# Designs tried in a protein design run: peptides against a protein of PDB entry 7PB4. Part 287

Target 1, 105 residues: chain A of PDB entry 7PB4
Amino acid sequence: KMLNIKEYKEKLLSTLGEFLEDHFPLPDRSVKKKKKNIQESSVNLITLHEMLEILINRLFDVPHDPYVKISDSFWPPYVELLLRNGIALRHPEDPTRIRLEAFHQ
Target 2, 218 residues: chain B of PDB entry 7PB4
Amino acid sequence: DALQMAVGYFEKGPIKASQNKDKTLEKHLKTVENVAWKNGLASEEIDILLNIALSGKFGNAVNTRILKCMIPATVISEDSVVKAVSWLCVGKCSGSTKVLFYRWLVAMFDFIDRKEQINLLYGFFFASLQDDALCPYVCHLLYLLTKKENVKPFRVRKLLDLQAKMGMQPHLQALLSLYKFFAPALISVSLPVRKKIYFKNSENLWKTALLAVKQRNR

## One batch from the design tools (peptide; made by RFdiffusion4, then SolubleMPNN)

Design b2_p23_7_s3 (from b2_p23_7, 11 letters changed)
Fold by OpenDDE base, seed 1:
Structure b2_p23_7_s3 (fold): chain B 105 residues (1-105), chain C 218 residues (1-218), chain A 23 residues (1-23)
Amino acid sequence: as target 1 above (105 residues)
Amino acid sequence: as target 2 above (218 residues)
Amino acid sequence: DLLEKELEILEEIQRRLELAASE
């Protein structure tokens, strides 16, 4: 049973990953800005898949404080997407923190 | 250069707690406005100033004035638009600024160098159709962006639901007509054959400037 | 139990995102 569940999880993650790539891809910022020395910290944006993984992991690792701080790597449209669709919740007192929605209450 | 100093002021902020902060700001804003309307701005200048206008760094009045003078000399970088959409999602700009941005985006659409990355934002623009203030301009934008692959059954349903709620709006009809063109099997409803596609004239604010840009680039 | 919960979460996320993509 556990093996079947693991296999199913892998399949689900794969299908979700493909779905996210197809429907919610990151804009390709790979335009090589010529390195003029201004440290515009090229903040590497993470994929929606990676963002979801962070949120899920935090929920399981720290269930009493499942909030993740929004970093510069979090693409704002993704944050908005998750919030708008009830997948994530903003912390009531700290707008810089979000959590995965508890779907099983 | 006066323009470089003005752009630098908006980018870096005021260096000194000068007693005349407002006068200095107005001076630099007028410099940007004058150059933008006379000659247009370089893509790099638009990149900087557009982000500033949407970041919430300055007040709504200043942001509005900056956004109104985002007139290209030649082209607008697609990257600037992508960054701008990101700022809209952060929510530090006013509703009026959002409306103005979409009007600007529609008006300047042909001057954007590429559309590939903007097309990836299709779903985000589509979600903004629910905002009554944005809906007319978003429909126009989607009309410009829509490809066959974007026409999905769920989007058709959403547009029909929106039409049921808002009535037969010309901008919705235009978009639905385009959807029916790409996917006639998804739209069973008879759409009135409109001889003319009518969108609100978003370009009116920049009409003279756009004519000048087109003339300079011929 | 934890793995099952994770699966349920993933399924619900996918459902909601499908709805969002369908919007």
Scores: peptide ipSAE 0.576, ipTM 0.686, DockQ to the pose 0.292; fails the geometry check
Fold by OpenDDE base, seed 2:
Structure b2_p23_7_s3 (fold): chain B 105 residues (1-105), chain C 218 residues (1-218), chain A 23 residues (1-23)
Amino acid sequence: as target 1 above (105 residues)
Amino acid sequence: as target 2 above (218 residues)
Amino acid sequence: DLLEKELEILEEIQRRLELAASE
């Protein structure tokens, strides 16, 4: 039973990953390094999959404070996508923190 | 250069020491407006100013005026558009600014240098169809962007649901007709054969400017 | 129980994102 759940989880993660890549890909930041010294901090954006993993892991690792601080690696459209669809919730007192929504109350 | 000074003002923000902040802002805004309508703006200037207009750095009135003068001299970088969409999602701009942006995006669509990255944002644009104020302009944008690969069963269902809710809107019918063209098997409903696709004339705000841009690039 | 909970969360996320993509 446990092996079947693990296999199913892996399959689901794979399917979700493919879905996210197909429907919500990151824009190709081929920022051609034009040499202008403006250190636009080439903040490496993480994938939506990675963002979800962070949120899920935080929920399980620290259930009493399941909030994740929004970093510069969080692409704003992804944050909005999660918030708008009730997948994530913004901290009521700190708008820079979000948590995974509790789907099973 | 007066334009460089104006763009620099908006980029760096007001220097604290100016007693007449409003007069300085108005001066720089008028400079940008004058150059934009006469000559158009360089892609780099549009990149800076477009992001400023959508970032919420300034008030809605200023943002609206900046956005209205985002007229290219030659081309608009797709990267600027991608960044702009990112700012729209942050939600620091007003609803009216969002509407204006989509109108601008449709009006300036042909002047965007590449479409590959914009096409990747298809899903985000499609999600904006639920906003009644945005829906007409988003339908027009999607009509311009839609490829066969974007026509999925779930999107067809959503468009049909929207049609059921909103009625037979011309802009929605236009998009559905395109979907039926790419995937006739997904749309069983007979769509009225409209001879002319009618979108709201989003270009009306920039009609004169667009004519001037086309004349310069010929 | 934790794996089952995680699975349920993933399924719900997928459902909501599919809905979002469909919107």
Scores: peptide ipSAE 0.578, ipTM 0.707, DockQ to the pose 0.286; fails the geometry check
Fold by OpenDDE base, seed 4:
Structure b2_p23_7_s3 (fold): chain B 105 residues (1-105), chain C 218 residues (1-218), chain A 23 residues (1-23)
Amino acid sequence: as target 1 above (105 residues)
Amino acid sequence: as target 2 above (218 residues)
Amino acid sequence: DLLEKELEILEEIQRRLELAASE
């Protein structure tokens, strides 16, 4: 039973990954966030898949504070996508923090 | 030059020590406006100023004026557009600024150097169809961007649902007609044969400027 | 139990994103 669940999880992650690549791909060019100061830090944007992994992991690792701080690697359209569709929630007091929605609670 | 100083001002922000912050801002804004309408702006200048206009760094009035003068001398970088869409999602700009941006994007579409990255944003643009204020302009944008691979059954359903809600809007009909062209099997509904695709062209704020740009680039 | 919960979460995420992509 556990093996079947793991295999199913892997399949689901693969399917989700493919879906995300097809429908919500990152722009190929690193959007250099010009921070206020001149340092052209080429911020490497993470994929939507990676973002979801971070959110899921945080939910399981720290269930009492499942919020993740939005980093510069978080592409704003992805953040908006997750928030708009109820996949993620902003922290009520800190808009720079988001959590995965608790779908089963 | 005066333009570089103006762009630099907007990029770096107001230096705290200037007693006449508003006068300085107005001076630089007028400089940008004058150059943009006379000669157009370089792609690099548009890249900087467009992001500033959408970042929420300045007030809505200033952002609106900056956005209105985003007139290219030659081309607009697609990277600038991608960045701009990112800023729209951050939500620091007003609804009116968003509308203006989509109007701008449609108006300037032919001056964007490449479309590959913009096409990757198709899904994000499509999601904006739900905004009643954006819908006409997003439909026009999607009409320009849509390829066969973008025409999916779920998007057809969404457009039909939107039509059921809003009625047979000309901009929706135009987009649906294009969808039917690419994927006739997905749209069984008879669309009225409109001889002319009518997007609201009447309010192109940049009509005169675009004519001037085209004349200079001939 | 935790793995099952994770699967449920992933399924719901996929469902919502499919809906979003469909919008």
Scores: peptide ipSAE 0.567, ipTM 0.668, DockQ to the pose 0.303; fails the geometry check
Fold by OpenDDE base, seed 3:
Structure b2_p23_7_s3 (fold): chain B 105 residues (1-105), chain C 218 residues (1-218), chain A 23 residues (1-23)
Amino acid sequence: as target 1 above (105 residues)
Amino acid sequence: as target 2 above (218 residues)
Amino acid sequence: DLLEKELEILEEIQRRLELAASE
């Protein structure tokens, strides 16, 4: 039973990953390095999959404070996507922190 | 030059020590407006100023004025548009600014250098259809962006649900007609044959400016 | 139990994102 659950989890993660790549891809920051000094903060954006992984891990690792600080690597459209669809919740006192919504409560 | 100084002011922010902050702001804003309407702005200038207008750095009145003068000399970078959409998602700009942005985006659509990255934002634009104030302009934008691959059963259902909620809006009918063109099997309902696709753009704020841009680039 | 909870979370996330993508 446990092995089947792990295999199913892996399959689900793979399917979710493919789905996210197809429907919610990151914009290709083809930063054409044109030389002009625009401090294009080469902020490496993480995938939506990675963002979800961070949120899920935080929920399980620190259930009493499941909030993650929004970094510059968090693409704002992804944050908004998660918030609007009730997948994530913003901290009531700190708008820079979000958590995974507790779907089982 | 005066334009570089003005753009630099908005980018760097007001120098704290200036006693005449409001006069300086107005001076630089007028400089940007004058150049934009007369000659258009370079893609780099639009990149800077568009982000400023949507970032919430300045008040709504200033942001509105900046956005109204985002007139290209030649082209707008799609990267600027992607960044702008990111700012819209952050929600630091007013609802009126969001409406103005979508109007601007539709008006300037042909002047955007590439569409590949904008097409990747299709789902985010589609989600904005739920906003009653944005819906007419988002429908117009989606009408311009929609490809066959974007026409999915779930989006059809959402559009039909929206039609059931809002009624038979001309802009929604236009988009549905396009969807039916790409995927007739997904839309079983008879759509009224409208001879003219009507989007609420009769008062394009940039009509005169766009004519001037087209004349300069001939 | 933790794995089951994680699966339920992932399924719900996928459902919601499918709905969002469908929007």
Scores: peptide ipSAE 0.574, ipTM 0.727, DockQ to the pose 0.294; fails the geometry check

Design b2_p23_7_s4 (from b2_p23_7, 9 letters changed)
Fold by OpenDDE base, seed 5:
Structure b2_p23_7_s4 (fold): chain B 105 residues (1-105), chain C 218 residues (1-218), chain A 23 residues (1-23)
Amino acid sequence: as target 1 above (105 residues)
Amino acid sequence: as target 2 above (218 residues)
Amino acid sequence: LNLEKEKEILEEIKLRLELAAAE
């Protein structure tokens, strides 16, 4: 039973990853125009998959404070996507923090 | 040059020590406005200034004036637009700024160098249809962006629901007509055959400038 | 239990995102 659940989870993660890449890709920032000096704060945006992993991990690791601080690596459209679809919740007192929605009744 | 100094001012922010911050700001803003309306702005200048206008770094009045002068000399980078949309999602922009941005985006659509990345934002634009203030302009934008691949059953349902809520608006009807063109099987409702697609003239703010841009790029 | 919960969370996320993408 546990093996089947693990395998299923892996398949689900893989399928989800593919789905996210297909439907919610990051904008290609690869317009690395080499112009030197603008410190484009090369804040590497994380994928939606990575963002979800962070949120899920936080929920399990720190269930009493499952909130993650929104960093510059969080692409704002992804944050909005998660919030609008009830996947994430904004902290009531700190708008810079979000948590995964508790889908578990 | 004066433009570089002005852009640099907006980028770096006001130097703390200036007693005359408002006069300095106004001077630089006028410089940007004058150049933008006369010659247009380089893609790099638009990139910087558009980001500033939507970041909430300055007040709404300043942001509005900056957005109004985001007139390209030649092209607008799609990356600038993607970044701009990202800022819209952060929620630091006023409703009026969002409306102005969508008007600008529609007006300047042909001057955006590429559309591939913008098309990836289709779903985010579509979600903005629920905002009554944005809806007319978002419909116009979606009309320009919509490909067959974007026409999905759920989007059809949402558009029909929106129509049920707000009635048969010309902009909504135009978008629905396009959807029906791409996917007639998804729209069973008979749409009136409109001879003319009518969107609000978002371009009116930039009409003269757009003509000048087109003339320079011939 | 945690694995099952995680599975359920992932399924729900996927469903919601599918609905969002289908949007």
Scores: peptide ipSAE 0.529, ipTM 0.665, DockQ to the pose 0.302; fails the geometry check
Fold by OpenDDE base, seed 1:
Structure b2_p23_7_s4 (fold): chain B 105 residues (1-105), chain C 218 residues (1-218), chain A 23 residues (1-23)
Amino acid sequence: as target 1 above (105 residues)
Amino acid sequence: as target 2 above (218 residues)
Amino acid sequence: LNLEKEKEILEEIKLRLELAAAE
């Protein structure tokens, strides 16, 4: 039973990954670094898949404080997508923190 | 160069020590406005100033004036538009600024160098159709962006539901007609064959400037 | 228990994103 659940989870993650790539791809910042020295910190944006993984992991690792701080790597449209669709919740007192919504309540 | 000094002021922000912050701001804003309407702005200048206008760094009045003078000399970088959409999602700009941005985006659409990355934002634009203030301009934008691959059954349902709620709006009918063109099997409803597609003239704010840009690039 | 919970979370996320993509 446990092996079947693990295999199913892996398949689900793979299928979700493919779905996210097809429907919610990151814009290809072909940042051709023209070398002008303005260290605009080319903040590497993470995929929606990676963002979800961070939120899920935080929920399991720290269930009493499942909030993740929004970093510069979080693409704002993804944050809005998760919040608007009830996948994530913003911290009531700190707008820079979000958590995965508890779907089982 | 006066323009470089003005752009640099907006980028770096006001130096704390100047007693005449408002006069300095107005001077630089007028410089940008004058150059933009006479000659247009370089793609790099638009990239900087567009982000500033949408970041919430300045007040709504200043942001509105900056956005109104985002007139290209030649082209607008697609990357600037992608960054701008990201700022819209952060929610630091006013509703009026969002409307103005979509009007600007439609008006300047032909001057954007590439559309591949903008097309990836299709779903985000489509979600904005629910905003009554944005809906006419978003429909126009989607009309320009829609490919056969974007026409899905769920989007058809959403558009039909929106039409049921808002009535037979010309901008919704235009978009639905395009959807029916790409996927006739998904739209069983007889759409009135309107010979003329009517969108709100979002370009009216920049009509003279756009004509000048087209004449210079010819 | 954690794996089952994670599965349920992923299924719900997928469903909501499918609905969102469908929006």
Scores: peptide ipSAE 0.529, ipTM 0.734, DockQ to the pose 0.292; fails the geometry check
Fold by OpenDDE base, seed 2:
Structure b2_p23_7_s4 (fold): chain B 105 residues (1-105), chain C 218 residues (1-218), chain A 23 residues (1-23)
Amino acid sequence: as target 1 above (105 residues)
Amino acid sequence: as target 2 above (218 residues)
Amino acid sequence: LNLEKEKEILEEIKLRLELAAAE
């Protein structure tokens, strides 16, 4: 039973990854290194898959404080996507923190 | 240069010491407007000002005026559009600003240097179809962006559901007709053969400016 | 229990994102 769940989880993660790449890909920031000194902090944006992984891991690792601080690596469209679709919830007192929504309550 | 000073003002924000912040703001805004309508703006200037207009740094009235004068001299950078869409998702701009942005995006579509990254945002644009105020303009944008690979069964279902809710809207019919062209097997419903695709004239705000841009780039 | 819960969460996320992509 446990092996089947693990295999299913892996398959689900793979399928989800493919789905996310197909439907919600990150725009390739053509880092045209043009010289202008604006530290466009080339903040490496993480994938939606990585963002979800962070949120899920936080929920399991720290269930009493499942909130993740929104970093500059979080692409704003992804944050909005998760919030708008009820996948994530913003902290009521700190708008810079989000958690995975508790679907099974 | 007066334009550089104006752009710098919007980028860096008001210098604290100016007694009449509103007069200074208006002066710089008029400078940008005058140059934009007369000559167009450089891609770098559009990059800066477009992000400012959508970031919520200034009030809605200022943002609206900035966005209305986002007229290119030659081209608009695709990266500027991608960044702009990011700001739209942050939700710091008004609904009216969002509508204006989509109108602008449709009007200026041919002046965007590349479309590859914009095409990756297809799903985000498609999600905005549910907003009644945005729907006509988003349909037009999607009509310009849609490729065969974007025509998926779930999107067809959503468009048909939207049609069931909103009725037979010309902009929605135009998009559905394009979907049927790319994937006839996914759309079993007989669509009325509209001889002319009719979108709301999003270009009306920039019609004169667009003509001038096309003349300069010939 | 944690694996089952994680599976359920992933399924729900996938479903919601599929709906969102369909929207």
Scores: peptide ipSAE 0.521, ipTM 0.678, DockQ to the pose 0.296; fails the geometry check
Fold by OpenDDE base, seed 3:
Structure b2_p23_7_s4 (fold): chain B 105 residues (1-105), chain C 218 residues (1-218), chain A 23 residues (1-23)
Amino acid sequence: as target 1 above (105 residues)
Amino acid sequence: as target 2 above (218 residues)
Amino acid sequence: LNLEKEKEILEEIKLRLELAAAE
């Protein structure tokens, strides 16, 4: 039973990953490569998939404080996407922190 | 046509290692400028050129000139705006380009076909209020976008903190007044009753162009 | 129990994002 759940989870994550790549891609990274020299800290934006993984992991690892600090790696449109669709919740007192919404039936 | 060739040049980049790259660039840029100011650009042309202007593919001077001629013939696609905002997050554009973009976005707001996706970017725009150079234009944009559901306690706190830092700016007061309208319980502070909301409308770089667009679409 | 909960969370996330992509 546990093995089946793990396999299903992996499949679900893979399917979700494909879905996210198709519908919510990051801005085309192709423009990063050529101009090496401007040391402007190219904030490496994480994928929506990675963002969700961080939120899910935090929920399970630290259930009493499931909030993740919004870093510069969080693409603002993704943050708003998650908030607007009830997938994430902003901390009531700290707007720099978000959590995965508790989908408790 | 000449415009298609110009747009294609900006999209695909210079094909040949021609010694006259700068002359070719200037020629195509002038073509785009001339068409944009005379007739406006199609939504597809704006989609391409707006992204190019914000992608960092060209220098700041070129990007600025492209942005200045992002004048619609009829409408601007909201998708173009969303894509453009995504480029702002990549950080390849200059501060001046960001300011110009927000000015453009406010100026062209009524010509954007839909607002649903732009409304989803509310939090991103709100976060940009902390940039002193962007703040006046972002306030104006937020004034246009704000719905009741956007007025949250944490945003009220942020606006009040910003007002404490920057003083009672007309653009901040306008936005706060709108927030108070939607959620009076969240704003206990008495706001001065301003009879007229004044944003920096007088400095619209596109005033003449916008008048021409409105005349053509009548 | 945690794996089942995680599965449910992922399913809900996927559903919500699918709805968001369809708007």
Scores: peptide ipSAE 0.531, ipTM 0.557, DockQ to the pose 0.286

